# Ledger of designs, part 45: peptides against a protein of PDB entry 7BDX

Target 1, 212 residues: chain A of PDB entry 7BDX
Amino acid sequence: EMGAAACTLLWGVSSSEEVVKAILGGDKALKFFSITGQTMESFVKSLDGDVQELDSDESQFVFALAGIVTNVAAIACGREFLVNSSRVLLDTILQLLGDLKPGQCTKLKVLMLMSLYNVSINLKGLKYISESPGFIPLLWWLLSDPDAEVCLHVLRLVQSVVLEPEVFSKSASEFRSSLPLQRILAMSKSRNPRLQTAAQELLEDLRTLEHN

## One batch from the design tools (peptide; made by RFdiffusion4, then SolubleMPNN)

Design b1_p11_1_s1 (from b1_p11_1 with P1L P6F)
Fold by OpenDDE base, seed 4:
Structure b1_p11_1_s1 (fold): chain B 212 residues (1-212), chain C 212 residues (1-212), chain A 11 residues (1-11)
Amino acid sequence: as target 1 above (212 residues)
Amino acid sequence: as target 1 above (212 residues)
Amino acid sequence: LKPLDFTPLPP
């Protein structure tokens, strides 16, 4: 309870750039993000047995942690910190996204995907996550989710890869051969306007790359 | 561990006025400060048996909570919030300061005393805490502490009472009859310059009140 | 320029 309350407050205030700088300016940041990864991993591993109430203090705590990571990644120095000093946390997020089944822990998936998207704004971050083993299969695994918000953030992350020639060129063959085109086409007809737009934009970006 | 790390980061960033405003601007603040009091109380009650390592995660967590309260009380809207909406927390802090023996939990005492001092900057806050049952005896109990930093913050809180005529007039008879003058005189000769100065200033303020 | 994602607190 108290830990979840403190983490939730920290999440709220971490929407400020100055607060993120203050978090990172201390020597405690490294330890905090290390334990964050371990805590998130422990939570996801606990899901295989008990139908954890989505509203449990444990769930709220992990959501707040993922939210803090996302907010840290939303600023340039935060992205640099994560990519330089917290790579294990990024690896953990990628692993956890792979361990979760479609429809499982939707809120946590969204927060983790948002953090990876923010990291992908930095070329070094995008390179790091895209060079992670199994990254392309992971994107398609996540894109199979029935949740529109999960799929939206996956499409945004895919777009981040596609829009960066230096990154896309390394993965282009695997990407083209495994692209779930029919799934993306179905999303371009979604009733969710955000998902529809993201799928349409990605299809346009892909068409532009086929003509070059 | 993780809760203590989160709370420690929240404590660090709460040194900003804008962060305090962000903490208080949410509907989660009331619950947070309610649980804070309960958590601090549970910790102090646990001390009677085990020599809790001062460096335990539990101790660090409670120190961070007390630090957050102090930082919230350091700004005008934070003081108003505590006095209007978190009176139970103030009562808890006063109770815990009474429950602790001289030399026990020195760091926590300092943080709690700093929070009460900050609250005392607001006349409404000063009235509230000074009208608490046993407040004057509590000040003398705390002033018996061998720790110079504890005594310093007690002297500051005493000074806040003495410097406010509307508050002091209500307690003046009890204050004069129970004042540990010899203890304060001894502190005015302390090798700690901060303690020495605070004791000297308080003695000057008291002399001024005897001549009026 | 990619938009930045900040996570709001859940209600």
Scores: peptide ipSAE 0.047, ipTM 0.840, DockQ to the pose 0.157
Fold by OpenDDE base, seed 5:
Structure b1_p11_1_s1 (fold): chain B 212 residues (1-212), chain C 212 residues (1-212), chain A 11 residues (1-11)
Amino acid sequence: as target 1 above (212 residues)
Amino acid sequence: as target 1 above (212 residues)
Amino acid sequence: LKPLDFTPLPP
């Protein structure tokens, strides 16, 4: 209980850039993010395959940790820190996103995808994530999720790759050959306006890249 | 481990007034400080009578909690919050200071005494603390501690009482009758300059109050 | 690309 309360408060205050700078300027930041990865991994490994997110202190704790990572990644110096000094955490997030079944731990997936998207704003972060083993298959695995918010954040991460010619050129062949076009087309007709817009924009960007 | 790391980071960032305001402006502050008191109490109750501070994650966690309370109490709005909305925590701190033996949990005592001193800066806080049952005996119990830093913070808290005529007048008779004058005189001759100065100043203030 | 807004605390 107390750990979850402390972590929740830390998540709340990490919505400030100055707080993110203070967290990262301390001698405890490295250890904190190292243990964060281990804690998230331990939580996901403790889940039975068919178990959804439990309304528990443990779930709340892990959500707060993922929220902190997301808020750190929303800040330029936070992205630099994660990409330079906490690569193991990024690798852990990618691994956990692959290990989770469709519909499993939806809120945690959303937070982890938001953190990866924020990291991808920096070219170095985008390169690191996109060069990760199995990254393209992972995107399509996650895009098979029934949850609209998961799919929305996958589409945003895909768009980060597509909008960077240097990154996209390295994966363009694999990307084109494995793209779940029918799934993205279905999303472009969604009643969810956010998902609909994201899918339409991605389809337009992809069409533009094929005509060039 | 992760709880201690999160709490340690929260302690570090709580050195900012803006962070304290952010902590207190959230809907989680009340619960956090309620659980803080319970956690500190549980820790102290788990100690065997002759056990010193353990270099453990649990000790570090509780130190960080006490540090957060101290940093909150260092800010005007934080003092107002503690005195208005977290009185149980103040009662818990006073109780724990009484339950701890001389030389036991020295660092925790120091942090708790620092928090009480910070609360005592507000007249409402000083009134609340000083009107607590057994407050005067507790001060003298704590002043029997062999640790110079514990004794220093006790002397500062005593000075907060002595410098407020409205508060001192309520306890002046008990204070004068039970004052460990020989102990304070010994401290005024300490080789520790901070303890020496605090004891000398208190002796001067007490002399001034007896001549008026 | 703009960073996503800071994650809201769970209700």
Scores: peptide ipSAE 0.036, ipTM 0.821, DockQ to the pose 0.158
Fold by OpenDDE base, seed 1:
Structure b1_p11_1_s1 (fold): chain B 212 residues (1-212), chain C 212 residues (1-212), chain A 11 residues (1-11)
Amino acid sequence: as target 1 above (212 residues)
Amino acid sequence: as target 1 above (212 residues)
Amino acid sequence: LKPLDFTPLPP
């Protein structure tokens, strides 16, 4: 209980850029983000047995951790810190996103995807995550999720790759050969307006890249 | 481990007034401070058995919690919040300070005393803590500690009482009848300059009150 | 333009 409450408060205050700078300016940041990855991994591994209720203290703790990572990645110095000093955490997030089945741990997936999206704003971060083994298959695995928020954040991450020619060129052949076009087209017709818009924008970006 | 790391970061960022305001502006603050008191109490109760190493994760967690309370109490709105909404936490801190033997858990005592001192800056807070059952005996119990930092913060808390006529008048008879004058006089001769100064100032304040 | 995403406080 207490750990979850403390992490929840830390998550809340990490919405401030000044707080993110204060978190990173301390000597405890490296350790914190190292244990964060391990804690998130332990939680996901525990799910193969008992259906942890989504409202458990452990779930709230892990959500707060993922929220903190997202808020850190929302700041330029936070992205730089993660990509320079916490790559193992990024690797863990990518791994956990792959380990989770479609429809499993939707809220955590959304938070982790938001963190990766924020990291992808930094070219160095985008290069790092997009060069991760199995990244393209992971995107399509995640896009098979029935949840609209999961799919939305996957599409945003895909768009971040597509909009960066230096990165997209390295995976363009694999990307084009594996692109779940029918799935993205279905999303462009979604009743969810955010998902619909994101899918339409991505389809426009892809069309623009085929003409160039 | 993770809980201690999160609380440590929260402690660090709570040195900012804006962060304290953000902590208190959330809907989780009441729950957090309620569990904080319970967690601190559980820790102190656990010490009667195994000598928890001062460097344990549990110790660091409780130190971070006490540090957060201190930083919250350093802010005017934080003091008002504690005295209005978290009185049980203040009661817990007073109780724990009484439960600890002289020389036991010095670091935690210092942090808790700093929090009470900060609360005592608010007249409403000072009234609340000084009207707590056994408050005057508690001050003298704590002043029997061999640690100079414990004694320093006790003297500061005593000074906060002495400097407030509305509060001091209510306990003046008990205060005068139980005052460990020889102990305070010994502290005014301490080699620790901070303790020496605090004891001298208190003795001057007490002399001023006897002439009026 | 890549918007920055902040996570809201948990309910």
Scores: peptide ipSAE 0.054, ipTM 0.827, DockQ to the pose 0.159
Fold by OpenDDE base, seed 2:
Structure b1_p11_1_s1 (fold): chain B 212 residues (1-212), chain C 212 residues (1-212), chain A 11 residues (1-11)
Amino acid sequence: as target 1 above (212 residues)
Amino acid sequence: as target 1 above (212 residues)
Amino acid sequence: LKPLDFTPLPP
């Protein structure tokens, strides 16, 4: 309980750029993000066992950790820190997103996807995650989720790749050959207006790239 | 480990007034400080058992909690919050300071004493803690500690009472009858210059009050 | 300009 409460407060205050700078300016930042990755990994590995209601406190704790990573990645210096000094955490997030089943741990998936999207705002971060082994298959796996919010954040991450010619050119062949076009087209007809818009915009961007 | 790391980061960032305001402006503040008191109490109660090296992580966690309380109390709105909405935490800190033996948990004692001193800057806080049952005997118990830093913070808390006529007048009879004058005089001869100065100043303040 | 995503506090 207390750990979850402290982590939740830290998550809340990490919405401030000055707080993110204070976290990163300390000598404890590297250790914190290393342990964060390990904690998240241990949590996800524990889900395959007893479908016991993951202690609401443990879930809340991991959500707060993922939220902190997202808020750090929302700041330019935070993205730079993650990409330069905490790549193992990014690798862990990518791995965990692959290990989670469709519909499993939806809130955590959303937070992790938001963190990767924020990292993708940095060209170095985008290069790093897009060059990760199995990245393209992972996007399609995640896009198979029944949750509209998960799919929305996957579409945003796909768009982040598509809009960066230097990155997209390297994976364009694999991307075109494996693109779940029918699924994205179905999302463009979603009753969820945010998902609908994101799918339509991505389809327009993809069409523009085929003509060039 | 992870809880201690998160709490330590929260402690560090709580040195900012804006972060304290953000913590207190949230709907989670009351719950956090309630659990803080319970956690600190549970920790101190566990010390009487196996002298096992209190897991360095658990100690660090409790130190971070006490540090957060101190930093909150360093801000005017934080003092007002603690005195108006979190009195049970103040009661817990007073209790724990009484339960700890001389030389036991020195760092925690220092942090708790610093929090009470900061609360004493608010007249409402000073009234509240000084009107607590056994407060004067508690000060003398704490002043029996062999640690110079503990004694220093006790002397500051005593001085906070002495310098407020409205508060001191209520306890002046008990204070004069139980004052460990010989111990304070010994501290005025300490090799620790901070302790020496604090003891000398308090002795001067006490002499001034006897002549009025 | 890609919008920055901040996590709201959970309800």
Scores: peptide ipSAE 0.051, ipTM 0.826, DockQ to the pose 0.136

Design b1_p11_1_s2 (from b1_p11_1, 3 letters changed)
Fold by OpenDDE base, seed 1:
Structure b1_p11_1_s2 (fold): chain B 212 residues (1-212), chain C 212 residues (1-212), chain A 11 residues (1-11)
Amino acid sequence: as target 1 above (212 residues)
Amino acid sequence: as target 1 above (212 residues)
Amino acid sequence: LAPLDFTPLPP
């Protein structure tokens, strides 16, 4: 209980750039983000056995941790920190996104995807994430999720790759050959306006790349 | 481990007024401070059985909690919150200070005493603390501590009482009759300059009150 | 692309 409460408060206050800078400026940041990755991994691994109620203290704790990572990644210095000093955490997030089934832990997936998206705004971060083994298959695995918010954040991450020629060129062949075009086209017709817009924009970006 | 790390970071960032305001402005503040009191109490009660190494994760967790309370109490809105909405936590801190033996958990005592002192800057807080059953005996119990920092913070809390006529008048008879004058006089000759100064100032304030 | 806004606490 107390840990979850503390983590929840830390998540709440981390919605400030000054607080993110304070978190990172402390001598405890490295240890904290290392343990964060381990804790998130342990939680996801525990899902195969124990019916963790989504509203459990443990779930809220892990959501708060993922929220903190997302908020850190929202700030330029936070992205720089994660990419330079917490690569293992990024690896863990990628791994956990792969380990989760479609429809499993949607809220956690959203937070993790938001963190990856935020990291992708840093070119070093985007390079690091996109060069991760199995990254393209992971995107398509995640895009098979029935949840519109998961799919939205996957499309945003895909768009971050597509909008960076230096990154996209490295995997363009695999990307084009494996692109779930029918799925993205279906999303462009979604009743969810955010998902619809994101899918349309991505399709436009992809068309532009085919003509260049 | 993770809870202690999160709490430690929260403590670190709570050294900002803006962060304290953010903590208190959240809908989770009441719950957090309630659990904080319970956690601190559970820790102090556990000391009678398990040799908790002072450097244990649990100890650091509780120190971080006490540090957060201290930092909240350092801010005017934090004092107002504690006095109005977290009186049980103040009661717990007073109780725990009484439960601990001289020389026991010095670091925790210092943080708790600092929180009480900070609360005492609010007249409502000072009234509340000083009207607590056994408050004067508690001050003298704490002043028997061999640690100079504990004694320093006790003297500061005593001074907060002495400097507030409305509060001091209510307990002046008990205070004067039980005052460990020889102990305070000994502290005024301490080689610790902070303790020496605090004891001298208190003795001057007490002399002024005897002549008025 | 801009970073996403800070994530709100759950109610």
Scores: peptide ipSAE 0.205, ipTM 0.857, DockQ to the pose 0.161
Fold by OpenDDE base, seed 4:
Structure b1_p11_1_s2 (fold): chain B 212 residues (1-212), chain C 212 residues (1-212), chain A 11 residues (1-11)
Amino acid sequence: as target 1 above (212 residues)
Amino acid sequence: as target 1 above (212 residues)
Amino acid sequence: LAPLDFTPLPP
C-alpha cells in the first residue's frame, strides 16, 4: 500500500515541468528508471492467467510508474533523458507491449503507448523506437486491440512515424506491405470521435505519401 | 527497492512549496499521511534488538517519509493540513520519539523533530503538540541523546515553546521543575557551533523569562 | 506533432 501511495503522489506532481526537472536533476533518477522497467516487467510476467484485479495495489503502483514515464517524456529534457540514459526502459516498454494480449492491461498499455508517443516527438527518440526489432509488427499487434484508447494511441504513434520522412523511408516497404488498411478504415468510421479523427488523419497522411 | 526509490524522489521534489501544494491538493493526501504514520510505527517496532543496517531499503523508505512530512510542515498550508487533518500522524511521531532510545535511529529522530519544530511555527500546531501527554518529559528524554543534531532540534523545539507565552504559561511550572539546566549548560560549551548557539540562545530566553 | 499533455491521476 505505502509504495503505491507514494508512487501515485509522485505521478500526480510529475504533471509539472519543474517537477520533472527536479526528478531528473538528481543522481537518483537513473536508478529509479532502471528499477521502474524491472518492476513493470515483473508485473506483466505475473499476469499469466490470473485476472489480476485491476484495482490491486500492485496494478496501481505499476500504473503510476508508467504515468511518471509518460509525464517525463512530455517535456524536451525528459525525452532527451529517456533516449540517452534510459534506453533499457524504452526496450522494456516495447517488449511488454508485445507480451500483452489484445484487451489485456488496457490502462497500462495506454500509458506505455503515450510514453512512446511522447518520446517519438524527438527525432532521436523516434529513430530509436522505430529501429527496435519487430516495431512495425508490434504496431499492428497493438492495433488489433478491441479498446479504442489503445487503438487511438497506436494510431498517434503510427502518425508520428509516417510524418517523419527520414524514419518512414527506412520502414516504408515493410509498412506498406503489412499495413492493416481495412482495420484503419474501420476505425475512421468509429463512434469514438477521437479514434475516428486520428484514423482519418492517418489515412490522409498515407494518401499524401502515395502521391509524393 | 522500488518503493524506497519512489518515496526518495517524492521527498526530493517536496522541497518545493508548489509540490507540497500539489501533494495536498489531491484527495490522496489524507490516505498517504495515514499510512505514513502506520509505516513509521511498524518500522520502529521492528527495531527491538536488530541493529537494522541504517542503509536498508526499509530505513531509507522511512527516512524519506519523515522527510516528506518535514517538507510539508515547512510551509504554512502544510502545517495547517497536518494540524487539521493528520493529527494522528503527529501523535505517532511523538510516540515514536518516546519509544526510541538515546542514540537509536538518529537520522529518523532528526527528521521527526524537524517536522514537529516546523509544525510548532503555527500557534495551533505548537498548542497541539505541547498539550500532548508527556510532552515535557519527552523533550528531556530526547535531550539526553548523545547526538548533537538530535539535541539541536530538541533545543529548537524547546525554544519554540518558551517563546510563546500562551503555551509556555501552561507548562511553566512543570518546565521549571524538570529543566535539565546542567545538560543545556554543557551544550552551550559544545564544540558544535550550531548546538552551542542554540543552547546559548535558549539560556538567554530562559533568563529573560525569570526576570519578567 | 506536439507531445501529449501530462497524464492525470486515476480518479
Scores: peptide ipSAE 0.202, ipTM 0.857, DockQ to the pose 0.161
Fold by OpenDDE base, seed 3:
Structure b1_p11_1_s2 (fold): chain B 212 residues (1-212), chain C 212 residues (1-212), chain A 11 residues (1-11)
Amino acid sequence: as target 1 above (212 residues)
Amino acid sequence: as target 1 above (212 residues)
Amino acid sequence: LAPLDFTPLPP
């Protein structure tokens, strides 16, 4: 309980660039983000047996942790820190996104995807994430989720790959051979306007790449 | 472990007035400070049986909590919040300071005394604390501590009472009858210059009150 | 692409 309350407050104040700089400027940041990955992993592993109440202190704690990571990744120095000093956390987030079933832990998936997207704005972060083993299959696994927000953030992450020729060229063959085009086309007809727009833009970017 | 790491980061960033305002401006602050008191109480109650390692995650967590309270009380809006909305936490801090033996949990005592001193800068806070049952005996109990920093912060809290005539007049009879004058005189000869100065100033203030 | 804005606390 107390940990969830403290972490929730830390999440709230981490919505400031100056607070993110203060978090990262201290000697405690490395330890915090190391344990963050372990805590998130322990939570996801616990889901195989117990119907953990989504409103539990543990769930709230993990949501706050994922929110902090997202807020850190929202700024340039935070992306640099994660990519240079917290790669194990990025590896853990990728692993957990693969371990969660479609429709499982939707809110946590969204926060983790938002953090990965923010990291992908850094070219070094995009390279690191996209070179992860099974990254392309992971994107398609996540795009099978029934939740529109999960799918939206997957499409945004895919767009970060497609818009960077240096990264896209390395995976272009696998990407083209496995692309769930019918799924993306269905999303371009979604009643969710954000999902619809993201799918349309990605389809336009993909068409542009076929003509090059 | 994760709770201690999160709380330590929150303590670090709470050294900013803007962060304290952000903590207090949210709907989570009341719950956080309610559980803070309970957590500190549980920790102090656990000391009767186990040699809890002072370097434990639990100790670090409670130190960070006490540090956050001190930082909140360091600013005007934080003092107002504690005095108006977190009186139970102030009651808990006073209780825990009484429950701890001389030389026991010195660092925690210092942080708690610093928070009470900061609250005492607000006249409403000073009134609330000083009207607590057994407050004068508590000050003398704490002043028996062998630690110079504990004694220093007790003397500062006593000075806050002595310098406010409206508060001092209510307890003046009990204060004068129970004042450990020889102990304060011994502190005015301390090798600790901060303790020496605080004891000398308090003795001057007390002499001024005897002539009025 | 621009990074996402800071995530708000859940209500």
Scores: peptide ipSAE 0.207, ipTM 0.857, DockQ to the pose 0.181
Fold by OpenDDE base, seed 5:
Structure b1_p11_1_s2 (fold): chain B 212 residues (1-212), chain C 212 residues (1-212), chain A 11 residues (1-11)
Amino acid sequence: as target 1 above (212 residues)
Amino acid sequence: as target 1 above (212 residues)
Amino acid sequence: LAPLDFTPLPP
């Protein structure tokens, strides 16, 4: 209980650039983000196959941790810190996103995907994430999720890759051969306007790249 | 481990008025400070008689909690919150200070005394603390501590009482009859300049009150 | 592309 309460407060106050700078400027940041990855991993491993996401103290604790990571990644110095000093956390997030089944831990998936998207704003972060083993298959696995918010953040992450020539060129062949085009086309017709827009923009970006 | 790390970061960032306001402005503050008191109480009750303060995760967690309380009490809205909405926490701090032996949990005692001192800056807070059962005996019990930093913060809290006529008048008879004058006189000769100054100032304040 | 805004606390 107390840990979840403290972590939730830390999540709330981390929605400020100055607080993120204070978190990172201290000597505790490395330890905190190292243990964060371990805690998230332990939580996901404790989930039995078809167990729905519970509103437990443990779940709230992990949500707060994922929220903190997302808020840190929202600012330039936070992205730099994560990519330079907490790569294991990024590796953990990628691994956990692969370990979760479609529809499982949707809220956690969204927070983790938001953190990865924010990290992808940094070219060094985008390079690191996109060069991770199994990255392209992971994106398509996640895009099979029935949740529109999960799919939205996957499409945003895909767009970050497509819009960066230095990154896209390295995976272009695999990307073109495995792209779930029918799935993205279906999303471009979604009644969810955010998902529709993200899918349409990605389709436009892809068409532009086929002619170059 | 993770709880202690999160709480330690929250302690660090709470050294900002804006962060304290953010903590208190959320819907989580009441729950957090309620559980804080319970956690501190559980820790103190787990201490066997002569066990020295350990640098454990549990100890660090409780230190961070006490540090957060101190930082909240450092600002006007924080003092108002503690006195209006978290009186049980103040009661807990007073109880725990009585339960600890001289020389036991010195660092925790200092943090708790600092929080009470900060609360005493608010007249409503000072009234609340000083009207607590056994308050005067508690001050003298704490002043028997061999630690100079504990004694320093006790003297500061005593000074807060002495300097407020509305409060001092209510306890003046008990205070005068039980005052450990020889102990305070000994502290006024301390080689610790902070303790020396605090003891000397208190002796001057007391002499002024005897002539009024 | 711009970073996402800070995540709100869950209700």
Scores: peptide ipSAE 0.202, ipTM 0.857, DockQ to the pose 0.159

